# Ledger of designs, part 80: peptides against a protein of PDB entry 4Y8H

Target 1, 196 residues: chain A of PDB entry 4Y8H
Amino acid sequence: TSIMAVTFKDGVILGADSRTTTGAYIANRVTDKLTRVHDKIWCCRSGSAADTQAIADIVQYHLELYTSQYGTPSTETAASVFKELCYENKDNLTAGIIVAGYDDKNKGEVYTIPLGGSVHKLPYAIAGSGSTFIYGYCDKNFRENMSKEETVDFIKHSLSQAIKWDGSSGGVIRMVVLTAAGVERLIFYPDEYEQL

## One batch from the design tools (peptide; made by RFdiffusion4, then SolubleMPNN)

Design b2_p23_5_s1
Fold by OpenDDE base, seed 5:
Structure b2_p23_5_s1 (fold): chain B 196 residues (1-196), chain A 23 residues (1-23)
Amino acid sequence: as target 1 above (196 residues)
Amino acid sequence: SAREAERKNALDALKEALEKAAK
């Protein structure tokens, strides 16, 4: 798995590969590594698919209840709920989660929750088995306040490199763009990103 | 497995706690 989220000028973009590994089998399928927990709050998930899905379901439900009582939650609130769930279950849970969201007050925000259940606010975050191969590339090429197009290219190139070296990553690259304008879903196929 | 069952139970308990706290 290779996942990342990047803040930019107009909001935040989440990106993920689509490869799924089950035992000795590798499948390039449509997956929900990019998961909605609120209208403009999403997460990237790595580790146990079942466990992280359960966490995301709990968060989504909690945020729905929150909204009914207090209005739209902040991205920080969502990250806090994820953090609590991961921390309290850290001894029995393998989960790497990146939380990303947009709101008019805070704009695009990214929170990473690595194994262990800590939480870190960052301008961008990478995770998954493929992330180890692209720390250097991302550090060299990330810039704050990029355009949408620049950010899409950055994520595309980053994940392409991760996929190149990580056998557990591959398939299509999916992105979700969160801005004031709404939610946009993007997809890029191997024929395009393998040439980068 | 026993570990999987423990994980499910823990998550269910947390879900219930969060639901109560949200109300």
Scores: peptide ipSAE 0.023, ipTM 0.590, DockQ to the pose 0.028
Fold by OpenDDE base, seed 1:
Structure b2_p23_5_s1 (fold): chain B 196 residues (1-196), chain A 23 residues (1-23)
Amino acid sequence: as target 1 above (196 residues)
Amino acid sequence: SAREAERKNALDALKEALEKAAK
């Protein structure tokens, strides 16, 4: 798995590969590593698919309840719920989660929740088995307040590099763009990104 | 605040539910 989320001038973009592995087998089917928990709050999931899906479902339900009583939650609120669930269940959970969201007050925000259930607010975050190969590339090429197009390009190149070296990553690159204008879904195929 | 307390209580219930579901 290779996942990342990047804040930019107008909001935040989440990105993920789509490969799954089962034992010795590799599948390039489209898998849901980008998951909605609120209109403009999404997460990237790594680790146990079943466990992280359960956590995301609980968070989504919690945020729906929260919204009905108190209004739209902040991205920080969503991240705190993820953090608490992951921390309290860390002994029985393999989970790496990146939470990203947009609102008019805070703009785009990214929170990373690694194994163990800590939470860290960052301008961008990478995770998954493929992230090991692109820490240097991302650090060198990330810039704050990039345009949408620059950010899409940055994520596409980053994940392309991760996929190149990580046998557990591949398939299509999916992105979700969160801005004041709404939610946009993007997809890029191997024929395009393999040559980057 | 009252809102924070209510949120905490709801979160605690969800954590317990997850623990039971995970066995």
Scores: peptide ipSAE 0.023, ipTM 0.588, DockQ to the pose 0.023
Fold by OpenDDE base, seed 3:
Structure b2_p23_5_s1 (fold): chain B 196 residues (1-196), chain A 23 residues (1-23)
Amino acid sequence: as target 1 above (196 residues)
Amino acid sequence: SAREAERKNALDALKEALEKAAK
């Protein structure tokens, strides 16, 4: 698995590969590593597909209840819910989750929740088995306040490199763009990114 | 506040549910 989320000038973009190397997943969400938990709050999931799907379902339910009572939650609130669930179940879960969201006040935000259930707010985050191969590349090439196009290219190149070196990553590259304008879904196929 | 308390209670309930499901 290779996943990442990147803040940029107008919001945040989440990206993920689609390869499934384990049988421990729910069929109705096969190869779906980008998961919606609220209108403009999404997450990237790595580790046990079944476990992280359960966590995401609980978070989505919680945020729906929250919204009905208090209005739209912040990305920080969503990250806190993820953090608590991951921390309390850290002995039973193998989960790496990146939470990303957009709102008018805070703009694009990224929170990474590694194994153990800590939470870290970052300009961008990478995770999954493929991320170990692209820390250097990402550190060298990331810039703050990139355009949408620059950010898409950054993620595409980063994940392409991860897929190249990580046997557990591959397939299509999916992205979700979160901005004031709304939600946009992108897909890129191997024929396009393998030559990068 | 009451809002914060309600949020905490809901979160605690969900955490417990997840713990049961994970075991």
Scores: peptide ipSAE 0.023, ipTM 0.583, DockQ to the pose 0.024
Fold by OpenDDE base, seed 2:
Structure b2_p23_5_s1 (fold): chain B 196 residues (1-196), chain A 23 residues (1-23)
Amino acid sequence: as target 1 above (196 residues)
Amino acid sequence: SAREAERKNALDALKEALEKAAK
């Protein structure tokens, strides 16, 4: 798995590969590792698919209840819920989650919740088995307040590099763009990103 | 505040549910 989320001038973009692995079996399955927990709050999931899906479902439910009572939650609130669930269940969970969201007040925000259940606010975050191969690349190429197009290219290049080296990453690259304008889904296929 | 208390209660319930599901 290779996942990342990047803040930019107008919001935040989440990105993920789609490969699913079970033991020695590799499937280039179109798996959605980008999961909606609120209109403009999403997460990237790595680790146990079943465990992280359960967490995301609970968070989504919590945020729905929150919205009905108090209005739209902040990205920080969503991240705190993820953090609590991951921390309290750390002994039974294999989970690496990146939470990203947009609102008019805070703009795009990224929170990373690595295994263990800590939470870190960052301008961008990477995770998954493929992330180990692109820390250097991301550090060199990330810039704050990029345009949408620059950010899409940054994520596409980053994940492409991760996929090149990580046997557990592959398939299509999916992105979700969160801005004031709304939510946009993007998809890039191997024939395109392998040439980068 | 009342909102904080309600939020905490809801979160606790969800955490317990997850814990049960993970076992």
Scores: peptide ipSAE 0.021, ipTM 0.584, DockQ to the pose 0.023

Design b2_p23_5_s2
Fold by OpenDDE base, seed 2:
Structure b2_p23_5_s2 (fold): chain B 196 residues (1-196), chain A 23 residues (1-23)
Amino acid sequence: as target 1 above (196 residues)
Amino acid sequence: SALEAERANALAAAEAAKAKAAA
């Protein structure tokens, strides 16, 4: 798995590969590594497909309940809910989760939740088995306040490199763009990104 | 702060949802 989320000038973009490996895990469906928990709050999931799917479903429900009572939650609030669930289940959970969202006040935000249930706010985050191969590339090439196009290219190149080296990553590259304009879904196929 | 209040509310909502799910 290779997942990442990147803040940029107008919001945030989440990206993920699509390769699914079951291994010791039981997957009931093809894992969507980019998962909606609120209109403009999404997450990237790695690790146990079943466990992270359950967590995301629970968070989605909690945020829906929150919304009905208090209005739209912030991305930080969503990350806190994820953090609590991951912490409470840390002994039985193998999961790396990146939470990303957009709102008009805070713009694009990214929170990473590694194993153990800590939470860290970052301008961008990477995770999954493929992330090991691209820490250097991302550190070298990330810039704050990139354009949408620059950010798409950054994510596409980053994940392409991760897929190149990580046998557990591959398939299509999916992205979700969160801005004031709304939600946009992108997809890139191997014939394109393998040539980068 | 407003953020801390929102976080507290979210956690409270989560607990309420858990209670509802357990009932």
Scores: peptide ipSAE 0.027, ipTM 0.619, DockQ to the pose 0.018
Fold by OpenDDE base, seed 1:
Structure b2_p23_5_s2 (fold): chain B 196 residues (1-196), chain A 23 residues (1-23)
Amino acid sequence: as target 1 above (196 residues)
Amino acid sequence: SALEAERANALAAAEAAKAKAAA
């Protein structure tokens, strides 16, 4: 798995590969590593699929209930809910989660929740088995307040490199763009990104 | 702060949801 989320001038973009490993079988099907928990709050999931799906479902439910009572939650609130669940289940949880969201007040925000249930606010975050291979690339190439197109390109190149080196990553690259304009879904296929 | 209040509200809602689910 290779996942990342990147703040930019107009909001935040989440990105992920689509490879799934089930036993000895590798599938490149479209999976929901990018998972909606609220209209403009999403997460990237790595580790145990079942565990992280459960966490995301719980968060989504809590945020829906929150919304019905108090209005739209902030991204930080969502990250706090994730953090509590991950911390409370840390002894039985294998998970790396990146929470990303947009609102008009806070703009794009990224929170990373590594194994153990700590939470860290960052301008961008990477995780998954493929992230090991791209820390240097991302550090060198990330810039604050990039355009949408520059950010898409950065994520595409980053994940392409991760996929190149990580046997557990592959398939299509999917992105979710969160801005004032709404939610946009992007997809890029191997024939394109493998040539980068 | 407003942020802390929102977090507290979210956690309260979560607990309420758990209670509802357990009922």
Scores: peptide ipSAE 0.033, ipTM 0.633, DockQ to the pose 0.017
Fold by OpenDDE base, seed 3:
Structure b2_p23_5_s2 (fold): chain B 196 residues (1-196), chain A 23 residues (1-23)
Amino acid sequence: as target 1 above (196 residues)
Amino acid sequence: SALEAERANALAAAEAAKAKAAA
């Protein structure tokens, strides 16, 4: 798995590969590692697919209930809910989750929740087995307040590099763009990114 | 602060949701 989320001038973009691995088996079936928990709050999931899906489902339910009582939650609030669930269940799950969201006040925000259930706010975050191969690349190429197009290219190139070296990453690259304008879903196929 | 209040409310809602989900 290779996942990342990147803040930019207009909001935030989440990105993920789609390869699924089960033991020694590698499946190139399209799998969604980008999961909606609120209209403009999404997460990237790595680790146990079943465990992280359960966490995301619970968070979504909590945020729906929150919304009905208090209105739209902030991204930080959503990250806190993720953090608590991951921390409370840290002994029973393997989960690396990146939470990203947009609102008019805070703009795009990224929170990473590694194993152990800590939470860290960052301008961008990478995770998954493929992330180890692209820390250097991302550090060299990330810039604050990029355009949408620059950010899409940054994520595409980063994940492409991760996929080249990580046998557990591959398939299509999916992105979700969160801005004031709304939610946009992007997809890039191997023929597009393998040549980068 | 408003942020702290929002977090507290979210956690309270989460607990309520857990209770509701368990029922």
Scores: peptide ipSAE 0.033, ipTM 0.643, DockQ to the pose 0.018
Fold by OpenDDE base, seed 4:
Structure b2_p23_5_s2 (fold): chain B 196 residues (1-196), chain A 23 residues (1-23)
Amino acid sequence: as target 1 above (196 residues)
Amino acid sequence: SALEAERANALAAAEAAKAKAAA
């Protein structure tokens, strides 16, 4: 798995590969590691697919309930809920989750929740088995307040490198763009990113 | 503060969601 979320000038973009592995078995299924928990609050999931899906489902329900009572939650609030759930279940799950969202007040925000259930607000975050191969690249190439196109390119190149070296990553690259304009879904295929 | 209040409300709602998921 290779996942990341990147704040930029107009909001935030989440990105993920689509490969699913079970032991030596590799499947490039429609496994979407980008999961909606609110209109403009999404997460990237790594580790146990079943466990992280359960967490995401609980968070989604929570945020729906929250919205009905108090209005739209902030990204920080969503991240806090994820953090608590991950911390409470840390002994029974392997989960690395990146929470990303957009709102008019805070703009794009990224919160990383590594194994153990801590929470860290960052301008960008990477996770998954493929992330180990791209820390250097991301550190060198990330810039704050990039354009949408620059950010898409940054994520595409980053995940391409992760996929190149990580046997547990591959398939298509999916992205979700969160801005004031709304939600946009992008997809990039191996024929394109393998040649970068 | 508003942030602390929001977090408290969120955590309360999360408990309700967990209860539902466990049912």
Scores: peptide ipSAE 0.031, ipTM 0.626, DockQ to the pose 0.019; fails the geometry check

Design b2_p23_5_s4
Fold by OpenDDE base, seed 1:
Structure b2_p23_5_s4 (fold): chain B 196 residues (1-196), chain A 23 residues (1-23)
Amino acid sequence: as target 1 above (196 residues)
Amino acid sequence: SALAAERANALAAAEAAKAAAAA
């Protein structure tokens, strides 16, 4: 798995590969790695597919309930819910989750929740087995306040490199763009990104 | 603070969500 989320000038973009390894894990959807928990709050999931899917389902329900009572939750609130669930189950949970969202006040935000259930707010985050291969690349090439196109290219190149080296990553690259304009879904196929 | 209140509300809703997910 290779996942990442990147803040940019107009919001935030989440990206993920699509390779699934059956092993001991079960996923209900092919696109599980990018998961909606609210209109403009999404997450990237790595680790136990079943466990992280359950967490995401709980968070989605939580945020729906929250919305009905208090209005639209912030991305930080969503990250806090993820954090608590991961922390409470950390002894029996393999989960690496990136939470990303957009709202008009805070713009694009990214929160990473590694094993153990800590939470870190970052301008961009990477996770999954493929991330170990691209820390250097991402650090060198990330810039704050990139354009949408620059950010798409950054994510595409980063995940392409991760896929090259990580046998557990591959397939298509999916992205979700969260901005004031709404939600946009992107897909890039191996014939394109393998040549980068 | 507003953030503290939002977090508290979220945690309360999370408990309800966990109960709902378990059902």
Scores: peptide ipSAE 0.025, ipTM 0.595, DockQ to the pose 0.021; fails the geometry check
Fold by OpenDDE base, seed 3:
Order: structure tokens, then C-alpha cells, then sequence
Structure b2_p23_5_s4 (fold): chain B 196 residues (1-196), chain A 23 residues (1-23)
């Protein structure tokens, strides 16, 4: 798995590969590691698919209930809910989660929640087995306040490199763009990103 | 602060939802 979320000038973009692994088995089917928990609050999931899906479902439910009572939650609030669930279940979780969201007040924000249930706010975050191969690339190439197009290219190149070296990453690259304009879903196929 | 209150409310709501879901 290779996942990342990147703040940029107009919001935040989440990106993920789609390869699924079960033991030694690798499936290149179209899978979704980008999960909506609120209109403009999404997460990237790594580790146990079942566990992280459960967490995301719980968070979504809690945020829906929160919204009904208190209005739209901030991204930080959502990250706090994720953090609490991950911390409370840390003994039974193999999960790395990146939470990203957009609102008019805070703009794009990224929170990473590694194993153990800590939470870290960052301008961008990478996770998954493929992330180890692209720390250097990301550090070198990330810039704050990039354009949408620059950010898409950055994520595409980053994940392409991760996929190149990580046998547990591959398939299509999915992205979700969160801005004031709304939510946009992008998909890039191997024929394009493998040539980068 | 408003942010602190939002977080507190969210966590309280989450706990309440967990309790309700368990019932």
C-alpha cells in the first residue's frame, strides 16, 4: 500500500494505489483505499483492510451524528475521533490512517495517525509499505501552496515511485481533491504513471 | 475555544453513539 495526502493552495488532495495483498497473494483489482467519512473529510487507509474499514465506518457514523447535533465538524475534530478509536483499539489494530479535509476556515488540512494512535498535523503525509521508498523524493519535491495541477503531478510521481519499488503497491492511482469548489475524484492507470 | 468545544462535543457524541450502538 502507498497512500498520501497533500495540502495545496486551494485545499487538499488524497492519493492511493489500489493493489490488495493477502499474504503472498497480490491482486491488481481496482480497490479503494480512499474513504469518505464526511462530505469534505476523507481518509487514506493502510494495514488491515477490515479493521480500517470498520474504523472508517464508525467515524462516519459518529460524524453524521455529530453533524445532526452540532453542525459540520472540522477536520481536526474528525482526526480526534480517528485518534481515539485507533488508540483505544491499538492492541488489535494494524492500521495507518491519514485524515484529510477541507473547510473554509482552516482550508486543507492533513493529519496522520500511525500505529499506536498518535496524531500529527502535517502539510503532507505519506504512509503504507510503499512510503519508505519515497520519503526522499517527497521531501525534495514537496512545496507548500502548489497549484492543483502541480499537486496532482507531485502525488502521481510520488506514488509511481512507491509502486515501482514496493511489491505491495500497484494498480491504479486514485485521488480525491477537496476544495471550496467541491469534491473531485481522479484516476490514473498504469500506462500513464509507469512511464514517469 | 470554539475548537476545543467542538472536539469535546465530538468525543462526547462518539461515546454516546458507541453506547447507543452497543445497546
Amino acid sequence: as target 1 above (196 residues)
Amino acid sequence: SALAAERANALAAAEAAKAAAAA
Scores: peptide ipSAE 0.026, ipTM 0.590, DockQ to the pose 0.018
Fold by OpenDDE base, seed 5:
Structure b2_p23_5_s4 (fold): chain B 196 residues (1-196), chain A 23 residues (1-23)
Amino acid sequence: as target 1 above (196 residues)
Amino acid sequence: SALAAERANALAAAEAAKAAAAA
């Protein structure tokens, strides 16, 4: 798995590969590694699919209930819920989660929740088995307040490199763009990114 | 603060959701 989320001038973009591994079997089918928990609050999931799906479902339910009572939650609020769930279950949980969201006040925000259940607010975050291969690339090439197009290219190149080196990553690259304009879903196929 | 209150409300709601999911 290779996942990342990147803040940019107008919001935030989440990206993920689509490879799923079960034992020796590799599936390049589109997966839900990019998961909606609220209209403009999403997460990237790595590790135990069952565990992270359960966490995301709980968060989604909470945020819907929260909205009915208090209005739209902040991205930080969502990240706090994820953090508590991951921390409370850290001894029996294999999960790396990136929370990303957009709102008019805070703009695009990214919170990373690695194993152990800590939470870190960052301008961008990477996770998954493929992330170890691209720390250097991302550090060198990330810039704050990029355009949408620059950010899409940055994520595409980053995940392409991760997929190149990580046998557990592959398939299509999916992205979700969160801005004031709404939610946009992107998909890029191997013939598009392998040549990068 | 408003942020602290929002976080507290979220955590309380999350606990309720966990309880509901376990039921």
Scores: peptide ipSAE 0.024, ipTM 0.592, DockQ to the pose 0.020
Fold by OpenDDE base, seed 4:
Structure b2_p23_5_s4 (fold): chain B 196 residues (1-196), chain A 23 residues (1-23)
Amino acid sequence: as target 1 above (196 residues)
Amino acid sequence: SALAAERANALAAAEAAKAAAAA
């Protein structure tokens, strides 16, 4: 798995590969590593698909309940809920989760929740088995306040490199763009990103 | 602060939801 979220001028973009691996078996199918927990709060999930899906479902439910009582939660609030769940379940959880969201007050925000259940607010975050191959590339190429197009290209190139070296990553590259304008899904296929 | 209050409210709601789910 290769996942990342990147703040930019107008909001935040989440990106992920779609490959699923089970032992020696590799499935090149569209898997949902980008998961909605609120209208403009999403997460990237790595590790156990079942465990992280359960956490995401719980968070989604809690945020729905929160919304009904208090209104739209902030991204930081969502990250806090994730953090508590990951911390409470850390003994049975092998997962890295990136929480990203947009609101008019805070704009795009990214929170990374690595194994252990800590939470870190960052301009961008990467995780998954493929992330180890792209720390250097991302550090060299990330810039704050990029345009949407620059950010899409940054994520596409980053994940392409991760996929190139990580046998557990591959398939399509999926992105979700969160801005004041709304939510936009993007997809890029191997024939496009492999040549980068 | 408003942020602290929001976080506290979210966590309280989460606890309530967990309690309801466990019932």
Scores: peptide ipSAE 0.025, ipTM 0.592, DockQ to the pose 0.018

Design b2_p23_7_s1 (from b2_p23_7, 12 letters changed)
Fold by OpenDDE base, seed 5:
Structure b2_p23_7_s1 (fold): chain B 196 residues (1-196), chain A 23 residues (1-23)
Amino acid sequence: as target 1 above (196 residues)
Amino acid sequence: SEEMVAFEKKNAEFLEELKKKYK
């Protein structure tokens, strides 16, 4: 698995590979790695498919409840809900989650929740087994306030490198763009990104 | 702003309720 979320000039973009693998460590891997928990709050999931799906479902439910009572929740609120669930279940949970969202006040935000249930706000985050191969590339090439196109290219190149070296990553690259204009879903196929 | 204070208060209250529910 290779997942990432990147803030940019107009919001935030989440990206993920699509490969599903089985192994001794985790029997069932996440298949739909980009998951909606609110209109413009999404997450990237890695680890146990069942565990992360349950967490995402709970978060989605609570955010809907929150919306009905208080209005649209912030990305920070969503991240806090994820953090609490991950921390409370950390002894029995294998999950790496990146929370990303957009709102008019805070613009694009990214929160990473690694194993253990801590939460960290970052301008961009990477996770999954493939992320270990691209820390250097991302650190070198990330810039704040990139355009949409620059950010798409950055994510595409980053995940391409991760897929190149991580046998458990591959397939198509999916992206979700969150901005004031709405939600946009992108897909890129191996024939395109393998040539980068 | 008053709106931000109110929003933060709502978030805090919700999180406290959530903590109680999932402990």
Scores: peptide ipSAE 0.023, ipTM 0.587, DockQ to the pose 0.025
Fold by OpenDDE base, seed 3:
Structure b2_p23_7_s1 (fold): chain B 196 residues (1-196), chain A 23 residues (1-23)
Amino acid sequence: as target 1 above (196 residues)
Amino acid sequence: SEEMVAFEKKNAEFLEELKKKYK
């Protein structure tokens, strides 16, 4: 798995590969690594498909209840719910989760929740087995306040490199763009990104 | 698995707490 989320000038973009491998992890179904928990709050999931699906379902339910009582939740609120669930289940959980969202007040935000259940707010985050191969590349090439197009290219190149070296990553690259304009889904196929 | 069953139980409890909190 290779996942990442990147803040940019107009919001945030989440990206993920699509390869499903079992290995030692629980994989009882094909899972979408980019998962909606609210209109403009999404997450990237790595590790156990079953575990992270359960977490995402709980978070989605919480945010629905929150919305009914208090209005649209912040990305930070969503991240806090993820953090709590991951921390409480850390002894029985194999999960790396990146939470990303957009709202008019806070703009694009990214929160990473690694194994252990801590939470860190960052301008961008990478995770999954493929992320180990692209820390250097991302550090070198990330810039704050990129355009949408620059950010798409950054994510596409980053994940392409991760897929190149990580046997557990591959397939298509999916992205979700969150901005004031709404939600946009992108897909890139191997023939395109393998040449990068 | 045993781990998954335990995880589901904890999650169910958490959901019930949320339901109570937000009615």
Scores: peptide ipSAE 0.019, ipTM 0.542, DockQ to the pose 0.134
Fold by OpenDDE base, seed 1:
Structure b2_p23_7_s1 (fold): chain B 196 residues (1-196), chain A 23 residues (1-23)
Amino acid sequence: as target 1 above (196 residues)
Amino acid sequence: SEEMVAFEKKNAEFLEELKKKYK
């Protein structure tokens, strides 16, 4: 698995590969690695598919409850709910989760929740088995306040590199773009990104 | 981060209410 989320001048973009198998091995990996928990709050998931899906479902429910009582939650609120659930279940949870969202006040934000249930706000985050291969590339190439196109290109190149070296990553690259204009879903196929 | 610690503290009551009600 290779997942990431990147803030940019107009919001935030989440990206993920789609591989669920390694050769003959069928992994209990996340199949839908980009998951909606609110209109403009999404997460990237890695690790146990069942566990992270349960967490995401609970978060989605709690955010709807929050909305009914207090209005649209911030990305920070969503990250806090994720953090609490991951921390409470840390002894039985194998998960790496990135929370990303957009709102008019805070613009694009990214929070990473690694194993153990801590939470960290970052301008961008990477996770999954493929992330180990792209820390250097991302550090070198990330810039604050990139355009949408620059950010899409950055994510595509980053995940392409991760897939190149990580046998547990591959398939299509999916992205979700969150801005004031709304939600946009993107997909890129191996024939394209393998040539990068 | 300090921001997250402060936020968690401010929203502790809400999170506890959710846990009591649904978990």
Scores: peptide ipSAE 0.025, ipTM 0.591, DockQ to the pose 0.037
Fold by OpenDDE base, seed 2:
Structure b2_p23_7_s1 (fold): chain B 196 residues (1-196), chain A 23 residues (1-23)
Amino acid sequence: as target 1 above (196 residues)
Amino acid sequence: SEEMVAFEKKNAEFLEELKKKYK
């Protein structure tokens, strides 16, 4: 698994590979690694498919209830719900979650929730088994306030490198772009990103 | 920060209320 979320000038982009593997150490890995929990709040999931799906379902339900009572939740609110659920279940949970969202007030935001249930706000986050291969690349190439196109390219190159070295990553690269304009889904196939 | 602590506390209370209401 290779997942990441990157803030940029106009919002935030989430990206993920699509490979599904069943290893001896993880019963079932996440397949749909980019998951909607609200209109413009999404998450990247790694680890146990069942565990992270349950968490995402609870968060989605909570945010729907929140919306009915208080209006659209902030990305920070969503991240806090994820954090609480991950922390409460940390002894039984194998999960890494990146929460990303856009709203007009806060623009694009990224929160990483690693195993253990801590929460960290970052300009960008990477996770999954493939992330170990691209920390250096991302540190060198990330820039704040990139354009949409620059950010797409950054994510594409980053995930391409992760896929190149991580046997548990591969398939297509999916992205979700969250901006004031709405939600945009992107897909890139191996024939394209393998040439990078 | 103190603001984040207060925020997290508020959210936790909200979650607990939801649990009581819908579980």
Scores: peptide ipSAE 0.023, ipTM 0.576, DockQ to the pose 0.037

